# Peptides against a protein of PDB entry 4GMN: the designs that were tried, part 9

Target 1, 375 residues: chain A of PDB entry 4GMN
Amino acid sequence: RYANITLLALVTLASIGTDFQETLVKGNQGSRESPISAADEEWNGFDDADGDAMDVDQKSSSGEDQEEDYEEIDVKEDDEDDDDDSITSEMQADMERVVGADGTDDGDLEDLPTLRELIQTAVPQLIRLSNLPIDSDESLTIQSHALSALNNISWTISCLEFANGENANIHNAWYPTAKKIWRKTILPILEADSADLKLATQVTSLAWAVARVLHGETPTDGNPHRKFISLYHSSKQQAGGNSNSIEEPEDPFQGLGVKCIGVVGSLAHDPAPIEVNREVGVFLVTLLRQSNNVPPAEIVEALNQLFDIYGDEELACDKEVFWKDGFLKHLEEFLPKMRTLTKGIDKRTQPELRTRADEALLNLGRFVQYKKKHA

## One batch from the design tools (peptide; aimed at target 1 N152 S158 C159 E161)

Design b1_p10_4 (made by RFdiffusion4)
Pose (drawn by RFdiffusion4):
Structure b1_p10_4 (pose): chain A 285 residues (1-30, 108-237, 251-375), chain P 10 residues (1-10)
Amino acid sequence: RYANITLLALVTLASIGTDFQETLVKGNQGDLEDLPTLRELIQTAVPQLIRLSNLPIDSDESLTIQSHALSALNNISWTISCLEFANGENANIHNAWYPTAKKIWRKTILPILEADSADLKLATQVTSLAWAVARVLHGETPTDGNPHRKFISLYHSSKQDPFQGLGVKCIGVVGSLAHDPAPIEVNREVGVFLVTLLRQSNNVPPAEIVEALNQLFDIYGDEELACDKEVFWKDGFLKHLEEFLPKMRTLTKGIDKRTQPELRTRADEALLNLGRFVQYKKKHA
Amino acid sequence: SLPRPPFKPS
């Protein structure tokens, strides 16, 4: 039963996690009662995956169960984070998911992050999941072991398809949990790291630049948020952004539209947004 | 809304 009974179930649940994304797209061209697949994924499939993700690991075989369990959690969490939850959008699905997303973080991402050593493959798997979960949690994400510090250290140390880089994952997840209403100091650290990435953009891969700019725009674009005054202005983030604008233009033109297009067009949008961003705040004390 | 990054399923 081993090769069929356990591994097959996980790989299939993960595929179900992947393919539900097509239901969302096709459904648009035409209490999760209307979405039983999603209902079952959250209420039934996910609790078992959190369990499996937790347990040793005493043996290599259970090393594979954990990995597969993390793959399924990852696919589901990613697909769900492909929904618009800003404003009142998709509120029914948000309430069904949010507590579970908190559990995944506390019971799965956090204990694994506690023991630093040793894997890169596994370190890559947890960051991908944590990024998916934090895209929904948005600074409501738990601040316990000061996880942003660990993901920050993971970025620099793992320094030794552009958008699949682990570094991009570290930027995104730390950037997502630093939105309001996060601890203002947690925001200060994450914001400082994201800006430092620009000041020292001399060697940062272009995709990591685009993600850093999107995360910053996503965080400090509202003057009513305490962190816009408490960090963005208090630490003068504006100067580095104005200084980075010329540097950003050359690196964007340094990207072959023909080889490969997506990064180029994505970077064009970031500089465009970067320019518009330097104006809006320039207009605000 | 900002664009979404690509994702490769596991």

Design b1_p10_4_s1 (made by RFdiffusion4, then SolubleMPNN; from b1_p10_4, 5 letters changed)
Fold by OpenDDE base, seed 2:
Structure b1_p10_4_s1 (fold): chain B 375 residues (1-375), chain A 10 residues (1-10)
Amino acid sequence: as target 1 above (375 residues)
Amino acid sequence: RLPLLPFVPL
């Protein structure tokens, strides 16, 4: 009876975290020009400085009237009123304020009561529940649901912009809590060395969400990057042996391999220790060199992580790792392989994977050109 | 970069 109430509360918190994420993504799709529209700008690195919002004056090119007689396929919108009205009016008002907040507020979540209660009240309880002794299938179920709720909340917060002092109030409230999730939930589960790949996938997903906000300020205690690299390799060995146990997620980007790459990439950002950066950078470049045996989604993730880590030439990792370890040569040699890989993805059966691979291929060309100019 | 959202199915 108490377990069922706890599980219902955990499912509800996980739902709230998902719905909050979906609406933040919908709200931010109006302001984020896809990086595909910046097709004509030469990538000059990731300089944080030039937020010059280019007013793209949409000059209306009058393209002529080809009357293609689109037969009105009367798609009966079966209004399946999926009235999953899980979003309260207060939550919706908090979301509109987060999307519209000029980041001038001094760190009080006074204007964000729902988000405040999630961070200050709910998350500390979820951390507690994720640390219960596992002595039954019921306690394992509670841990799994607590991890799912922490994952959804952490992913939602990681979708906010924190660059240039945006959302500083939310960042300041979340940052100590994110470090607490890392130290109290993620590290203990990674240290338990469980053969449970479901639990490993859940904790790795949560670790990625947390590391997307903490970056190189993620606690390096116990070398967690090496644990995720080891988990990556172990997951590949198990998938080759047992054709029956884990349905590969229908979404290629939900795979444990992609999640491991996302975590270690995020951990390698400045101000991460140079040796952590090097070990991660070598791991990522090694995936590109071995690309014939690597899923396309993992290659896309590894490329994007390499761009994010080494896009700034002022960072110590550019000189001490990127140039010193000869990464440019490996990226240049990979460019023709990436073209072949991307062209091999069927646009009809895997449209998202193809789109992300086309983007990563474009960015790889720009990145190689940038680094050649700054050599 | 579009955030890769790990949907944890409920």
Scores: peptide ipSAE 0.025, ipTM 0.703, DockQ to the pose 0.529
OpenDDE base, seeds 1, 3, 4, 5: peptide ipSAE 0.024, 0.021, 0.023, 0.022; ipTM 0.703, 0.650, 0.697, 0.709; seed 1 fails the geometry check

Design b1_p10_4_s2 (made by RFdiffusion4, then SolubleMPNN; from b1_p10_4, 5 letters changed)
Fold by OpenDDE base, seed 4:
Structure b1_p10_4_s2 (fold): chain B 375 residues (1-375), chain A 10 residues (1-10)
Amino acid sequence: as target 1 above (375 residues)
Amino acid sequence: RLPLLPFTPL
């Protein structure tokens, strides 16, 4: 009885997350029917306008050299689980004020209270349900539905624009919760090293949604980029061995390989540690070099991630990784291969894959020209 | 770009 009520609640939360996406997509389609007529716009890089790095002016108090003998105080790190569950009452009050003041369409205002309750009330319960000990088929079902609900909510939020301070209230409410999903749900499931490709696909989908908001600020504990790269390779080894392996998703972009690329690409953005960026960049460039054995959808995703990571020349990763490790040469050598790959996709049977490949090929040409001009 | 969101079908 309780199980059926829990499952119904999880299905309802996953449905609400999907319905919000459909509403946001319909609202954004009304504004984005500006035709893709900018064939002649020169690639100028990515304007990362959100460089409000709060200069925490650490006043260097030059305190004098006192050689105090450090007695090795065995500080028992009492793991005070600082359950800083304190969403400050001020952030809650500012969220309530901004919903009332700016002339955003009356439809978005009605959905914002529900999104707030999803983030603050539902997501913490979904995190708990995703961490249940697996002792029965019922607990597996609950975990799967909790991950599905978290996935749909996280993906919906990752579709919001946060650039230029847009949706800042939602970003600020989501950011600590996204870190909690990462640490309490995603990392423990990745560390369990499960042979369950369904569970791996669910957690990787959720990880991509979360990492698309957190980017390089995603917690680096336990080198999660290496875990997802390992999962990418393991998934390729399993697919090659068993002709009864899970039906390739009808959508090529729903594959575990694409999701792994999307996660690690998102993790490699500034301010990610330069060695994390390097390991991911080398992984992505290696996929392009091995493109004869890589699904076209994974090549499209790997290219998009490379453009997004290295599109800004002011970032430390441009100098220390892109130029230093000679990525431009690999991208230029890949251009003829990408043209052949894209032309090999049948527009009739795979129209979406063809469209996204045509776009990725166009962007690759522009990106190579941009980088050659800024060399 | 609107990513093709990997919504789990319910």
Scores: peptide ipSAE 0.032, ipTM 0.755, DockQ to the pose 0.469
OpenDDE base, seeds 1, 2, 3, 5: peptide ipSAE 0.032, 0.031, 0.030, 0.031; ipTM 0.755, 0.754, 0.748, 0.755; seed 5 fails the geometry check

Design b1_p10_4_s3 (made by RFdiffusion4, then SolubleMPNN; from b1_p10_4, 4 letters changed)
Fold by OpenDDE base, seed 4:
Structure b1_p10_4_s3 (fold): chain B 375 residues (1-375), chain A 10 residues (1-10)
Amino acid sequence: as target 1 above (375 residues)
Amino acid sequence: RLPLPPFVPL
């Protein structure tokens, strides 16, 4: 009885997450009917277009030299081993950073009570249910449905625009919860090293949704990028060996390989540690070099991730990884292979894959040209 | 163009 009520509640939460996404997509389609004539715009990188430096004429007010006497606060490190299940000092610093930013964009969803209840009430229960000990078929079913609900919610939120301070209230409310999903749901399941490809696919899908918001601010504890790279390679080994492989999803972009690429690409964005960025960048460039044995959808995703990671020349990863590790040469050498790959996709049988491959090929040409001008 | 989220079918 209780299990069936819990299952129905989880299915209902997963449905609500999907219905919100459909509503957001329909709302955003109404604003995007401007066909950007993609022909004549010179691709200048991912310039954050908010360089409207309003010349605030800083009138030099000569403020008098107040000698502030720095009292040396002797911070006694009292090592009180308080096992307080409190907000980690990082979550508290993240909250203080969010609250200490000019107090108008508190993560207060007063105007969004349904989204507030989803983030503050439902998601914490889903995290708890996704992290239950697996001792029965019922507990496995509960975990799978909790992961499905978390996936649909996290994907819906990851489809909002957060650039340029857009939806800052939603971002600020979601950010600590997204980190909690990562630490309490994703990492424990990745560490359990389960041979369950269904569970691995669910967790990787959720991880991609979460990492699409957190980017390089995603917790790096235990090197999760290496676990997803390992999972990518393991998934390729299993698909080659047994005729009982999970039917490849009808949508080539729903494959575990694409999801692994999406996660690790998102994890490698600034401000990710340079060595995390390097390991991911080398992985992605290696897929392009080995493209003869890589599904076209994974190549499309790997290219998009490389553009998003290395599209800004002001980022430390451009100098320390892209140029230093010679990625431009590999991308230039891949251009003729990408043209052949894209032309090999039948527009009639795989129209979406062909469209996304044509877009990725166009962007690869522009990106290589851009990087050659900025060398 | 945002990738369509991998929604789990219910």
Scores: peptide ipSAE 0.036, ipTM 0.770, DockQ to the pose 0.475
OpenDDE base, seeds 1, 2, 3, 5: peptide ipSAE 0.035, 0.035, 0.034, 0.036; ipTM 0.764, 0.770, 0.765, 0.769; seed 3 fails the geometry check

Design b1_p10_4_s4 (made by RFdiffusion4, then SolubleMPNN; from b1_p10_4, 4 letters changed)
Fold by OpenDDE base, seed 4:
Structure b1_p10_4_s4 (fold): chain B 375 residues (1-375), chain A 10 residues (1-10)
Amino acid sequence: as target 1 above (375 residues)
Amino acid sequence: RLPLLPFKPL
């Protein structure tokens, strides 16, 4: 009786998460049905206006050397021992007040009562249910449904724009909860090292949704990027050995490999530790080098992650990883392979994969040109 | 920052 009520509640929460996602996607599609006029807005390169350097003939007016005898005003150094000890005490007291305000600035969601109840009431219960001891098929079913509900909620939130301070109230409410999902749900399941590919796919999907918001601020405890890289490699070994492969998802972007790439790419964004960024960057570049054995959807995701990670020259990872480890050469050498890969995708059978590959190829060309200009 | 083509939300 109680289990059936719990399952019904979990299915209902998962449905609510999906209905919100569909509503956001439909709302965003309604705003994007402005025709992508392929206005080739030729980005008019800044016309080097050959502004004829007007030779301003600065006639050197020989101003006569008036040796003005500046009388050395002996400014007595009055040793005022200004005890500058006073400014440090107020700044320290404000810092201690900011550190002592473990005020959960639970972003004020007064205007969003449904989202508030999802984040503050439902998600903490879902975290608890996802982390129950598995002792029965019923507990496994509860865990799977709790993970599905967490996934749908987390994906929905990850589809909101948070750049430039947009949705800051939602971000602030979600951020501590997202870290809690990471530490209390994702990490324990990854550490259990289960041979269950279904569970691994569910937790990796959730991890990607969470990491799409937390980025480089995702907790680095226990090197989770290495666990997802290991899971990527393990998933490839298992798929190669058993002809009873779990039905490849009809959507190539829903594969465990794509999800692993999406997680580790998101984890490598600034302000991630430079070593984490390097290990992920090397992993992603290695996929491009081995592209003959990598699904096209994983190549598309790996490229997009590389562009997002290294698209800013002001970030420490640009100098310390991208340039230092010679990534530009690998991307340039990959251009002809990407062109061949993209042309090999049938537009009739895989229209989405082809579109995303055409976009990634275009961005790869632009990215290589950008990096060559800023070398 | 490089102007990348926007991806569709997943």
Scores: peptide ipSAE 0.031, ipTM 0.698, DockQ to the pose 0.128
OpenDDE base, seeds 1, 2, 3, 5: peptide ipSAE 0.025, 0.029, 0.027, 0.009; ipTM 0.721, 0.702, 0.673, 0.564

Design b1_p10_5 (made by RFdiffusion4)
Pose (drawn by RFdiffusion4):
Structure b1_p10_5 (pose): chain A 285 residues (1-30, 108-237, 251-375), chain P 10 residues (1-10)
Amino acid sequence: RYANITLLALVTLASIGTDFQETLVKGNQGDLEDLPTLRELIQTAVPQLIRLSNLPIDSDESLTIQSHALSALNNISWTISCLEFANGENANIHNAWYPTAKKIWRKTILPILEADSADLKLATQVTSLAWAVARVLHGETPTDGNPHRKFISLYHSSKQDPFQGLGVKCIGVVGSLAHDPAPIEVNREVGVFLVTLLRQSNNVPPAEIVEALNQLFDIYGDEELACDKEVFWKDGFLKHLEEFLPKMRTLTKGIDKRTQPELRTRADEALLNLGRFVQYKKKHA
Amino acid sequence: SSHSPHPSVH
């Protein structure tokens, strides 16, 4: 039963996690009662995956169970985070998911992050899941072991298809949990790291530049948020952004539109947004 | 495996 009974179930649940994304797209061309697949994924499939993700690991075979369990959690969490939850959008699905997303973080991502050592493959798996979860949580994400510090250290140390880089994952997840209403100091650290990435953009991969710019625009674009005054202005983030604008233009033109297109067009949007961003705040004390 | 990008906050 081993090869069939356990591994097959996980790989299939993970595929179900992947393919539900197509239901969302095709459903558009035409209390989760209307979405039983999603309902069952959250209420039934996910609790067992959190359990499996937790347990040793005493042996290599259970090292694979954990990995597969993390793959399923990742695919589900990712697909769900592909939904618009800003404003009142998709509120039914948000309430069904949010507490569970908190559990995945506390019971899965956090204990694994507690024991630093040793894997890169596993370190990559947890950051990908944590990025998916934090995209929904948005600074409501738990601040316990000061996880942003760990993901920040993971970025620099793992320094030794552009958008699949682990570094991009570290930027995204730390950037997502630093949105309001996060602890203002947690935001200060994450914001400082994201800006430092630009000041020292001399050697940062272009995709990591685009993610850093999107995360910053996503965080400090509302003057009513305490962190816009408490961090963005208090620490003068504006100067580095104005200084980075010329540097950003050359690196964008340094990207072969023909080899490969997506990064180029994505970076064009970031410089465009970067320019518009330097204006809006320039207009606000 | 590849995934689609996330939607924007703003």

Design b1_p10_5_s1 (made by RFdiffusion4, then SolubleMPNN; from b1_p10_5, 8 letters changed)
Fold by OpenDDE base, seed 1:
Structure b1_p10_5_s1 (fold): chain B 375 residues (1-375), chain A 10 residues (1-10)
Amino acid sequence: as target 1 above (375 residues)
Amino acid sequence: KRYPPPPPLR
């Protein structure tokens, strides 16, 4: 009984986190849909070609009206409105405030009661549940669901804009909690060195979501970037050897390799230690050099991470890593390979991957040109 | 455009 209630609550918290992200994505898309100016495509009138009216003589067969007395089976449609309104009206109102807040309203977390309760009440319990000793299939199931819920909440929060002091109240509330997730959930699981690729995928997804907010302020204790780089390599070695293909996720961007790249890229942002930045930067550039054996989605993510890490010339990592380690040359040499890779993606079968690769290629060209002007 | 991260695991 208690286990089932706990599992149901964890599933519900995971669903809430997913639905919040969908709402944020829709709200942020709605604000970015500047009305496509209806370019008046002059619909050039199709000339009325003289189609001969074939007179089809419909013979009126008078079929006799047998009044079959259909007993109106009053099927009470019990509209079980399974309004699986997993999103409460309060949650929706909180999300609308966060999405609609042009960055001038210093909305206190007092005005975001649902988000406050998620951060302050739910997440600390999820951290506890994710850090239980694994002694049974039940405890493993609880951990998995707790990690799923933490992942979805953390991803949702990581989709908020925190640049220029936007959502500073949410950032300030989340930041200590995010560090707590990192230290109490992510690090212990990474240190346990489990061969469970499902658990590794869950913890890496959560780590990416957390690191997307903490960036270079993510705790560097125990060099977690090296653990994720090791996990990346281990995942590639396992996929190459045993025909127990964990079904590659249908979405190329949900792969463990992409998630590892996303984590380590996020960890390498300023103010990360220069040696952490260097090790990650070298890892990412090495993926580009080895691109013939790297999934396109991982290349796209690695490029995006490199642009985000090294986009600012005022940062210490620009001089001490990017220029010193000669990354520009590797990026320039990768341009023709990226063009070939992008063109090789079928737009029909992988439209998202193609779109993201086309964007990454465009950005790579711009980034190389930018860096060449600032050389 | 920065692409949004991949959706959370459902």
Scores: peptide ipSAE 0.039, ipTM 0.813, DockQ to the pose 0.102
OpenDDE base, seeds 2, 3, 4, 5: peptide ipSAE 0.037, 0.035, 0.038, 0.039; ipTM 0.815, 0.802, 0.814, 0.810; seeds 3, 4 fail the geometry check

Design b1_p10_5_s2 (made by RFdiffusion4, then SolubleMPNN; from b1_p10_5, 7 letters changed)
Fold by OpenDDE base, seed 3:
Structure b1_p10_5_s2 (fold): chain B 375 residues (1-375), chain A 10 residues (1-10)
Amino acid sequence: as target 1 above (375 residues)
Amino acid sequence: KKYPPPPSLL
């Protein structure tokens, strides 16, 4: 009874996070033809796929054919338009304010009551539930649903623009909570060294959403970038051994490999320690060198991360890592391989993957030209 | 100086 109420509340919080995302995406499509940043497409909502169909063991009791003339009660399907308009009028009003708000730096969410309650009341409880001792299938289920709800809330917030002081009130309210999610949820799960790839995928998705806001200010305690690089390699070893059990997600961009690249890329941004930046940059450039055995979606993400990390010549990582470790040569040598890879993707069967690969190829050519001009 | 953003898909 209490378990079912807790699960229902966690599912509802995860759905609220998804509905907020759909509203943000729909609102942003209506205003500016700002190209949907290729980062906004990687929302993993609540996976509804674990509908545990209770196998009602229909004991075929061979009861005799009494033709009871069941009068077809013409149950008028009242088309209850379940306008499951799960977006409350208060949530919609908060979303309209986020899209329109000139960045007041007060860190107070007085004008955003729903978002305030999500950050201040719901998230601290979800962190507690994600950090329960696992002693039963019930505690594991509660952890999974708490991670999904944290993922959806964190991804929604990560789709907001925070550049140039935009949404500074939301950023300032979220930032300490994001650090708490990292330290109290993400790091303990990564330190437990579980062979559970479902849990690893959930925590990595959450880690990416959190790292998309914290960037190089993400806590470096316990070298998290090395843990995600290790997880990347471990996931590839497991997929190579058992062809049967991990359905690769239908979406190539929802793969654990892409998520690991997104996390470590985000962690390597300024002001990350130069050693962290170097280890991540070497990892990403190594994927490009080994591209014959790397999924195209992971190559697209690795390129985007490299452009974002090394796109500014004024940053310390440009001189101390990009130029010093000779990354330009590796990017130049990869250009003909990227052209071949992109041309190999069928536009009819994988239209999104082909579009994102065509863009990443265009960007790679421009990035190489830019770096050669600024050498 | 920042790397120039991708062209907007017009």
Scores: peptide ipSAE 0.050, ipTM 0.695, DockQ to the pose 0.051
OpenDDE base, seeds 1, 2, 4, 5: peptide ipSAE 0.050, 0.045, 0.046, 0.027; ipTM 0.694, 0.713, 0.709, 0.766

Design b1_p10_5_s3 (made by RFdiffusion4, then SolubleMPNN; from b1_p10_5, 7 letters changed)
Fold by OpenDDE base, seed 5:
Structure b1_p10_5_s3 (fold): chain B 375 residues (1-375), chain A 10 residues (1-10)
Amino acid sequence: as target 1 above (375 residues)
Amino acid sequence: MKYRPPPSLR
């Protein structure tokens, strides 16, 4: 009885975290459809002057009108209104406040009661549940659900903009809690060195969500970046040895390799220790050098992380790592490989991966040009 | 000057 109530509560908290994320993503897409007035920069169309007017002969093929009487099978779509109204009216109101707050309202977390209860009441309980001794399948199930709920909440919060002091109230409330998740949930699981790939994937997803907010302020105790780099390599060795289909997630961006790259990239942001930044930067650049054996989604994520880490010339890591360790040369040498990789992705079967690769290729070209101007 | 990549659709 208590276990089922706890599991239901954990599933509900995980659902809440997902629905919140989806609405934040939708809200942030809607605000970008402000019509950038197409300033009529006359894109001088290429004068493709070769108007070879091939006279396509109008062969009037008289197709016989076979009136095949298609019986309209009136498929009553039973609108099963799956009113998965899992979004409580209070949560929807909090979501609307978070999404609709044009960054002027220094709204207190007092105005976000559901988010406050998630951060202050739910998360501390989820941290406790994630730290239960694993002595039964029940305790393992509870840990997995607690990690799922922590993941979804942490991902949702990581989708908020915190740059320039936006959402500072949420950031200030989340920051100590995020550090607590890191120290009390993530680090102990990483230190236990479990061979459980499912647990490793869950904790790595959570670690990425947390590190997307904490960046280089993520606790460096026990060199967690090295643990995630080791996990990356170990996951590749396991996938290469047994043709047991670890069902690569249908989404190439949900893979453990992508998650490891996302974590270590986030950990390497300023103000991370320069040696942490260097070890991560070398890891990411090494993936680009070895790209023939690296999934395209991991290359896309590694590029995005490199752009985010080394995009600011005023940061110590620009001089002490990017320039000193010669990363520009490796990025330039990777440009033709990235073009080939991106062109090799089928737009029909993997449209998202192709779009993200086209964007990463464009950004790589721009980033290389930027760095050459600021050399 | 900070290189602002267009926000990767994360």
Scores: peptide ipSAE 0.139, ipTM 0.816, DockQ to the pose 0.061
OpenDDE base, seeds 1, 2, 3, 4: peptide ipSAE 0.134, 0.142, 0.128, 0.133; ipTM 0.813, 0.812, 0.793, 0.804; seed 2 fails the geometry check

